# Designs tried in a protein design run: peptides against a protein of PDB entry 4GMN. Part 41

Target 1, 375 residues: chain A of PDB entry 4GMN
Amino acid sequence: RYANITLLALVTLASIGTDFQETLVKGNQGSRESPISAADEEWNGFDDADGDAMDVDQKSSSGEDQEEDYEEIDVKEDDEDDDDDSITSEMQADMERVVGADGTDDGDLEDLPTLRELIQTAVPQLIRLSNLPIDSDESLTIQSHALSALNNISWTISCLEFANGENANIHNAWYPTAKKIWRKTILPILEADSADLKLATQVTSLAWAVARVLHGETPTDGNPHRKFISLYHSSKQQAGGNSNSIEEPEDPFQGLGVKCIGVVGSLAHDPAPIEVNREVGVFLVTLLRQSNNVPPAEIVEALNQLFDIYGDEELACDKEVFWKDGFLKHLEEFLPKMRTLTKGIDKRTQPELRTRADEALLNLGRFVQYKKKHA

## One batch from the design tools (peptide; made by RFdiffusion4, then SolubleMPNN)

Design b1_p11_1_s1 (from b1_p11_1, 3 letters changed)
Fold by OpenDDE base, seed 5:
Structure b1_p11_1_s1 (fold): chain B 375 residues (1-375), chain A 11 residues (1-11)
Amino acid sequence: as target 1 above (375 residues)
Amino acid sequence: MFVPIRSPLVP
């Protein structure tokens, strides 16, 4: 009884976190449709004057009218309106406030009661549940659901803009909680050195979500970046040895390799220790050098992380790592390989991966030019 | 500072 109620509550918290995430993504897309005024640049149509009217001969093939009486099987779609309106009206109202807040409302978390309860009441309990001794399949199930709920909440919060003091109230409430998730949930699981790939994927996803907010302020105790780099390499060795289909996630960006890159990239941002930044930067640049054996999604993520980490020339890591370790040369040498890689992605079968690769290729060209100008 | 052109991360 209590286990089923706990599981139901964890599933509900995980679904809520997903629905919040989807709505925040939709809301952020709507605000960026500034109407690019289609300046009517009169594209002077090429006067292709050659009106060779090829007489398409009227070949009158008398196709026989086989009236096959297709019985219209009135499949009553029972619209089971599974109005799984899992989003409470209070959650929806909090989401609308977070998405609709045009950066001006210094609204306290008092105005976000559901988000406040998630951060202050739910997350501390989820942290406790993720730290249960694993002594049964039930305790493992509870841990997995607690990690899923923490992941979804953390991802949702990581999709908020915190630049320029936006959402500062949410950031200030989340920041100590994010550090607590890191120290109490993520680090203990990473230190247990579990061979469970599912658990490793869950904790790495959570670590990425948390590190996307904490960046270089993520606790460096126990060198977590090295643990995620090790996990990256270990996951590749396991995938290469057994043709046991670890179901490659249908989404190439949901792979453990991408998640490891996302974590370590996020950990390497300023004000991360320069040696942490260097170790991560060298790892990411090494992936580009070895790109023939690296999934395209991991290359896209590695490029994205490199642009974010080294995009600011005023940061100590620009001089002490990027320039000192010669990263520009490696990026410039990778540019033709990235063009080949991107062109090799089928737009029909992997449209998102192709779009993200085209963007990463565009940014790589721009970034190389930018760095050459700011040398 | 360099700003990359990115589609939102679909989480």
Scores: peptide ipSAE 0.490, ipTM 0.930, DockQ to the pose 0.884
Fold by OpenDDE base, seed 3:
Formats: sequence, C-alpha cells, structure tokens
Structure b1_p11_1_s1 (fold): chain B 375 residues (1-375), chain A 11 residues (1-11)
Amino acid sequence: as target 1 above (375 residues)
Amino acid sequence: MFVPIRSPLVP
C-alpha cells in the first residue's frame, strides 16, 4: 500500500518533469537566441515488461454454449483526466515566467512556487529514496523511479539559461541542491561499482543534467571524471561480448557512451582543476583519433564538448592544455575524417544525426580557423 | 571566444 502510493507519486513527479521539459523545448524554439541543445531525454517509460503471463492452463473443457447475456456495464469513464492538466498548467505558467523574466530580481522563488516546492521539498526526498539500501526488488524499483524523477527535474533546470546572470534566483536555489544530488546520489551509486548497465545509464543521465549546471564547479572528490571514463570503456567492452546487448536506444544520442562524454565534458569546464581538464581533453581527442570504431553521435558530442571547453583563449586550459598538448593538430587531422563520417550518414534514416553531424563539421572547420587566428 | 553555430533541434 505505501509502496504503491510512493510509486504513483514518483511516476507523477517523473511525468511532470517530462511535460516541463517538452514545454521548455517548445518555448525555446520560438526564441531566436542560441538553441540550447535540449538533450531530448525521452521519458524512458516504465517498460512494464513484467507481464507475468500467468500460463492459465486452459483445460479445454468442452462445456456447452450458455449464451450468458453480458450486460454491457456502461462503465462511465469518469473523466478523471481533468486533474493532471491542472498541475501541468501551473507548472507551464512557472516556465513561461522563467522564459519571459529578464533576470533582474534577486528575489526568492516567491514567484515560482511550484519550482520552489520541487527544489526544496521534493528533491530532498528523492535523494533520500535514491539512497535506500537495496535489499529487495521493491527497493530497486523505488531507487529507479527516484532517479528518473531527479533526472527529469535536473534536465528541465539544465535547459534554463544561466549565462550573464539570467535566472540567477533559480540558479542560486538549485546550485546547493545540485551539489547535494551529486554527493548523496550520484557518487554513492558510482562507488558501488554495480555491473547494472540500466542503473549506470540512469545515474549517468542524472550526472549529465547536474553537470550541465555545475560545470567545473562540480565536486571533484573521488575523481568522478575517471569513473565516467572507466564506465565509457566498460560499456564498450560489454556491448562487444554478449548477444544480450542492451538494445541500443533508438535515439543515437541517448546511448550511455554519449551520456558519459556529456558528463566528463561538462566537468572539464572552467574552473575545473587543470589536471581534470587535461584528462578529459585527452580522452575526447583520443575518441576523434579512434573515430573508426566510435559511434557518430559520440563523435558529435565529443566535438561539441571540445568547442565549449576550449572556445575561450583567456582561460588557463587554453595555454596549459589545448596548446601545450597539441590539440589543434589532432582537430585539423580529424577534419577529413569528419567529412567522410558525416557524408556516410543517411539523411532519410537518421535525419537528426545527419543534421547534428553537418553542424559539428561546420563548427570544426570554423574552430580550427579560429584557433589558428588566436594562436 | 569562439561561438559554435547551434541549430534549433527540429522537434
């Protein structure tokens, strides 16, 4: 009974987070400013694949044709659908205010009551639920749903603009909570060294969403970038060995490899320690060098991360890593390979992947020219 | 500072 109520509440929180993300994506498409690459985190709906098909042994008793007149019980579908729209509408109104608010108010989340309750009341409970001892299938289910709800909330917040002091009130409210998610949910799960690739995918998605806001201010305790690099390599080794390959997600950008790249890329931004930046930068450049065995979506993400990390010549990582470790040469040598890779993607079967690859190729050419001018 | 060209994701 309590489990079912907790499950329902977690499903509802996950759905709410999805509808918010969709609304924010639709809203941002109307504003001509820099399209935040919404990682369309498709709601991994609970695949209720536990249809325990009770093998009802149909003993074929040839019993006689009693035409039982099934009285058509006119089950009035009580239109209980009205209550779900009400919660989504208040939340849509909060998101419309966030997109429209010129971020001048150092105010409390007074004008954003739903977002305030999500951050201050719901998230601390979800962190607690995600950190329960796993001793039953029920506790595993609760953890998975708590991670999904944390993921959706964190992704939604990561789609807000925080540059130039925009949404500073939301950033200031979220920042300590994001650090708490990192330290209390993400790190403990990563340290448990579980062979569960589903759990690893969920925690890596959540880690990416959190790291998209915290960037180089993400807690460096226990070298989390190395854990995600190790997870990247482990995921590639497992996919090659067992015919029970976790079905590669239909979306190439939802793969665990892409998520690992997104996390470590985000962790390497200023003010990350130069050693963290170097290890991540070397990892990303190594993917480009080995591109013949790397999925195109991971190459696109690795390029985007490299542009974002090393796009500013005033940062310490430009001199100490980018130029010192000779990254420009590797990027220039990769240009002809990227052209071949991008041309190999069929526009009819993979239109998004082709569009993102055409863009990453354009940016790679521009970035190489930019860096040569600012050498 | 380099600014990547990012296209809106077409839904």
Scores: peptide ipSAE 0.480, ipTM 0.919, DockQ to the pose 0.578
Fold by OpenDDE base, seed 2:
Structure b1_p11_1_s1 (fold): chain B 375 residues (1-375), chain A 11 residues (1-11)
Amino acid sequence: as target 1 above (375 residues)
Amino acid sequence: MFVPIRSPLVP
């Protein structure tokens, strides 16, 4: 009885986190779509030439098919429109304020009561639930749902812009909570070294969402970057052995390998220790060198992480890692391989993967030129 | 600083 109420509350919190993410994405798309006036380029229709319609005399064979009076059982499809009206009018109003907030309001979370209660009341309980002793299938289910809710909330907050002091009130409220999620939820699960790939995928997704906000300020206790690199390699060894048991996620960007790359990339940003940055940078560049056996989505993510980590020439990691360890040469040598890889992705069957690979290829060319100019 | 071109991530 208490477990079912707890599970229902966790499912509801996970739903709220998803709906919040979807609305933030829709709102952020609407603000970047300056109305490019649809110039109605009149696609001049191809002049279909007068091909002689051959009169195919379809002989009407009048088959007297017997009207069997099937009594129309009026199955009322109760369209239970599960209008998952999970978005309260108050939550919608908070989401609209967050999306519409031009970064001038140093306002307290007083103006965002739903987000405040989510961060201050709900998240601390989810952290507690994710730390319960695992002694039953019920406790595993509670942990999984608590991780899902934490993941959705953390991903949603990680979609906000925090550069240049934007959303500083939300950042300041989230930052200590994000560090608490890392230390109390993520690290203990990673240290338990479970063979459960589902749990490893959930905790790695949450770790990426948290690290996308904390970057190089993510707690370095116990060298978590090495744990995620080890998890990356372990996941590849398991996939090679049993073709039957890991449903590769239909979305190539939801794979454990991509998530591991996203985490370690985020951990390597300034002000991360130079040795953490180096170990991650060498890992990412090694994936590019070994690209013949690496999924395209992991290559796209590894490139994006390399651009972000080494995009600033004023950072210590530019001189001490990027130039010192000769990363430019590896990126330049990878350019023709990336062109081949990107062209090999079918636009019809994998449109998103192709779009993101075309973008990563464009950025790789630009990045190599940029670094050659700033050498 | 280099700025990559990024399309909105579809969630």
Scores: peptide ipSAE 0.491, ipTM 0.928, DockQ to the pose 0.773
Fold by OpenDDE base, seed 1:
Structure b1_p11_1_s1 (fold): chain B 375 residues (1-375), chain A 11 residues (1-11)
Amino acid sequence: as target 1 above (375 residues)
Amino acid sequence: MFVPIRSPLVP
């Protein structure tokens, strides 16, 4: 009885996190597409759409009036009121405020009561549930659902713009909670060194979402970047032995390898310790050097992380790592390989992967030119 | 600073 109520509450919190994310994505795209009821989907990652909104000049093509008389097929809409009452009117109002709020006001989520309760009341309970003693299949199930709910909430918040002081109220409310998730949920699970790939994937997804907000301010206690690098390597060894039992995620960007790269990339941003940045940078550059045995999605992610980490020449990591460790040479030597890799992706079967690879290839060429100019 | 071109992932 208590278990079922706890599970229902966790599923509801996971759903709220997903629905909130979908609403944010739709709000940013200006398209009123209906919410797809993905009530049970764990949000496993969003690519950092640092969307410089290219103003697509709508060239008004005046196409002429052809009146084709389409017969009214009176399709009785059976209003199956799927009362997917997942989003309360209060939650929707908070989502609309988050999408529309140039929230310049200090630290208090007074105008975002649902988000406040989510961060201040729900998340601390989810952290507690993720730390229950695992002594039964029921406790494992509770942990998994608590991780999924934390993941969806954390991903949703990580999709908010925090640059230039945008959403500073949300950032300030989330930041201490994100550090608490890291220290109380992520680190203990990573230290338990479980052979459970499902749990490893969940904790790595959550770690990426948290690290996308905390960046180089993510707690460095116990060298978590090395744990994720080790997890990356161990996951590759397991996949090579039993090709029959790991359903590769249908989405190549949802793979544990991509998630590990995303986490360690995010951890390596300034003000991360230069040694952490170096170890991550060397890991990422090593993936490019070994690209013949690396999935294309992981190469795309590794490139994106390298652009973000080393895009600023004013940062200490540019001089002390990028130039000192000779990363430009490795990136330049990788350009012809990336062209071959990208051309090898079938646009018909993997359109997204091809698009992201074409973009990463474009950026790699630009980045190499940029770095040569600012050497 | 270098800014990568990122297309909004159309979900």
Scores: peptide ipSAE 0.473, ipTM 0.921, DockQ to the pose 0.633

Design b1_p11_1_s2 (from b1_p11_1, 5 letters changed)
Fold by OpenDDE base, seed 5:
Structure b1_p11_1_s2 (fold): chain B 375 residues (1-375), chain A 11 residues (1-11)
Amino acid sequence: as target 1 above (375 residues)
Amino acid sequence: MFVPKRSPLVR
């Protein structure tokens, strides 16, 4: 019975992760090749890039045609009948409806029956499975799969736009469930203070996905931001001691440090308590000051979180934290360091990291100018 | 409000 729920969750996850990824990609980018990410990787979310680009009419400069001869790489389709754990046709239809819905319908999840069953029936069972007493390797395996299950569901939902009342039906259905995941799964695991880095990574990924939707409305019980800051520091101390045992994830953005920054950044958004916001803001600004010893991906994430937290001058945290604690000076002093850091990233070996660092550098310059104008 | 320019990076 548990095995079938875990298997159904795994199949549901592999499918949700891959096809929602593909659908969000296909919606934003024309036909570029889907990277076959192996079905066994926990999906660790997208960077939500819904920046409403105000049309700046930049005039025509005619730059000359360099015909770069693209060699047609004849990719032999080896028809390995990998049982493509594709989304059930019902789940795919629900996802297509979510992506295609201009978010104007205050409707119940009546039109999204698979998503409804996922949120209302599957997730409560996964929460129960994640809370089993750990007394055997089997119970650890069940917990891990239940966490992976909750992670990919939560990430998938966190990639929906909820701004301006978009997807309000899904948000309203998810919100109480997200709070339940936080209180029943995330907090108990964080309180157990396990030395298991795998479990810490799984729960932190899940916490980030949940906090991306709940933001500053995430339950502040037990000061979870301090636990994730502590976990960040503990993870750095362990990595510095044993050069052999933490396979740095091939993706720099899948690191536990990035996930910790993502969680605490999300927790610090309005309407978070000003004291929580301050502690997180000071943590993030301190990473920038110490950037010589911080991975570039963590700097990118810390900058992105700072832009989101302090981007609105009407929020209480702008006056009471950003200006009061002098964050602008630290950001301005960091600009030349960020330029050096970004230029140090090899575009050939780390193209994504370089692209995100170039973007974060651009945004840092713009943000500093914006804040100086709104001082 | 400041809106950062972000590219949807699919992971």
Scores: peptide ipSAE 0.420, ipTM 0.923, DockQ to the pose 0.718
Fold by OpenDDE base, seed 1:
Structure b1_p11_1_s2 (fold): chain B 375 residues (1-375), chain A 11 residues (1-11)
Amino acid sequence: as target 1 above (375 residues)
Amino acid sequence: MFVPKRSPLVR
């Protein structure tokens, strides 16, 4: 499990690094056909594919003889070993170390040289490139690729376990850099008031990845949670008016609405200011109340965020927000609606969305019972 | 503390 996540993580990091170099080199050579590289796919998390390999015991039968003398055309298969050089031997060694690293070291990545160079050398350059003045289509393209690279790096790191002091060296190295991405890349783009939904989606994906590590320690300067809530509402207003909506991503969980919910949910964790937590909590609970007009994936994400934010009764937000603002009543009233919503998702056409909704429904029932017991 | 069940998504 952890080994495959870390392996896939560093493959993604390598692809980002390689494709970013190629894009910089090709951009400088004036060739308009940048291949849509696999790295331009905004990575939005590793899903652990537990592929149950069905052992198909095909036992089949014995049939006979015939001799036909077909001439050996010696087709030299030139084994073009497509050495998918995406994983350097140094990166593979760093993967093995990340999986085996007992979190004993004070944030020095001495044992992880590739990850250290990525965080200390590559990411600061990507932050610089994401802040270039937009004066040409070329500068806009460079910003987009820099954001994609920062996104994929940040998502990769956000998939590491940091609970109980696991990967503490990586966490400690990443934490100041994540704050720098937030302050230097995310906030300036959110303040530029761009009507570009593509840029808004990229920056929101990056913001979610960063906020998944920083949680309530994400810088609160300029009330970024309100900007993402505003972006959520603005995106819904635009989708309703113009049939030239950016094709909703085929994956329901890749939508800008889900990303906005993921960001604001992550920002609302302890030790976030109680008023930030309240504004986010009220937003999330309001989505559940208005669920008739909310995509199922956004409901699933909003529920998951509510469970994470309010799962601990020892936190100040439990007393000052969850109980004080009466959230339990809204969750209990939503439980029948969630059953109907989940049953309405076709398992054949949307198997993932159905699985996530079945899980969120199970957790909602358990959470309501838990909170009633801990009242 | 409440711990939600999260299945690894097979994406």
Scores: peptide ipSAE 0.419, ipTM 0.914, DockQ to the pose 0.548; fails the geometry check
Fold by OpenDDE base, seed 2:
Structure b1_p11_1_s2 (fold): chain B 375 residues (1-375), chain A 11 residues (1-11)
Amino acid sequence: as target 1 above (375 residues)
Amino acid sequence: MFVPKRSPLVR
């Protein structure tokens, strides 16, 4: 009886996360779709009527430049490993600490009460439910539903723009919670080394959603990038051996291999340790070198990650990894292979994969030219 | 900095 109520609540939370994601994606598309389609109606020329010039003397009000002194909030990461089982109070206190640091009051999510309740009330309970001892098919079902709800919420938040201080209130509320999902949900499941490819796919999807916000600030404890690289290789060995392969998802971009690439790529961004960046960069470049046996969707994701990681010449990873390890040569040698791969994708049967591959090919040509100019 | 061209992900 309690389990059925818990399952219904988890399914409801997962659905709310999906509906919210669709709404945000439609909202962000609607803001970038300037209404070009309404302007092509024939503007018939309306006539010349002469109406008089009223001289409105608008007084120039002198805007006083208030130099807002942005006090640089030194966020001391006090790693107090307090093992206090009150995950709710700690998540709330971490939110209150991030909010209280920036001088933003508890009001920062006042205009977003549903999102506040999802982050502050629902996510802590989902973290707890994802960490229940697995002793039955019922506990495994609860964990799977909790991971699905966390995944949908995390993916939704990862679709927001946080560049240039956009959505800072949501970022500040989510950031400590995202670190907690990583440390308390993702890492323990990865350490359990389960042969369950369904669970591995769920946790890797969640890890990608979380790492798309945290990037190189994702906790590096236990070298999680190596675990996802290992999982990538293990998933390829299992798919090759059993004709009862888990039906490859109808969407090529939902595959475990793509998700592993997305996670490790996100983990390798600045300020990630240079050794983490190098190991990931070498992994991604190695996929391009071995591309004859790699699904096209994984090649597209690996290219996109390489462009994001090594797109900035001011970052330490540009000099210490990209140039030092000779990545430009491998990318240039891959250009003709990428052209062949992209042309081999049928536009009729796989239109999205073809579109993303055409874009990745375009960006690869541009990126190689860019790096040659900034050598 | 290099900026890749990205089409909106049709999810």
Scores: peptide ipSAE 0.430, ipTM 0.922, DockQ to the pose 0.756
Fold by OpenDDE base, seed 3:
Structure b1_p11_1_s2 (fold): chain B 375 residues (1-375), chain A 11 residues (1-11)
Amino acid sequence: as target 1 above (375 residues)
Amino acid sequence: MFVPKRSPLVR
């Protein structure tokens, strides 16, 4: 009874987070040519796989012809218009304020009551639920749903622009909470070293959403970038060995490999320690060198991360990593391979992957030319 | 600073 109410509340919070995200993405696409990376579709759908097919053993008891007059209960299909208007008028008003907020009001979250309650009241409870001792299938289910809700909330907030002091009130409210999610939810699950790929995918998605806001200010305790690099390699080894095909997600960008690249790329941004930046940069460049055995979506993400990490020549990582470790040469040598890879993607069967690969190829050519000019 | 061209994903 309490479990079902908790699960329903977690499902509802996850739905609210998704609808909030979709509305923010639609709103932001109308106002700014700002390139939000299409990581925005990480809806961790509930697999409705718990169709417990109660195999009702139809014991064919040949019981007698009692014509029970089934009174045709005219179940009026009340067309409950499942206008799942999960978006409350208060949430819509908060969305309109966030999309319309030209960053000038140093206003406390007083003007964003729904977002305030989400960050200050809901998220701390979700963190608690994600940290329960796993002692039953019920506790695993609660953890999964708590991670899903944290994921959707964190992704939604990561779609907001925080550059140039925009949404500073939301950033300031979220920042300590995001660090708490990292330290209390993400790190303990990563330390448990579970062979559960579903849990690993959920925690990695959440880690990416959190790291998209915290960047190089993400807590470096225990070198989490090495854990995600290890997870990347482990996931590739498991997929190669057992014919239990982890059903590759229908979306190539929803794969655990892409998520691992997104996390470690985000962790390597300034002001990350130069050693963290180097280890991640070497990992990403190594993927490009080994691209014959790497999914195209992971190559696209690795390129995008390299452009974002090393796009600024004024940063210490430009001199101490990019130039010192000779990354330009590897990017130049990869250009003809990227052209072949991109041309190999069928526009009819994988239109999004082809579009993102065409863009990454364009940017790679421009980036190499840019770096040669600012050498 | 390099700015990558990112196309809005046409949903």
Scores: peptide ipSAE 0.417, ipTM 0.914, DockQ to the pose 0.556

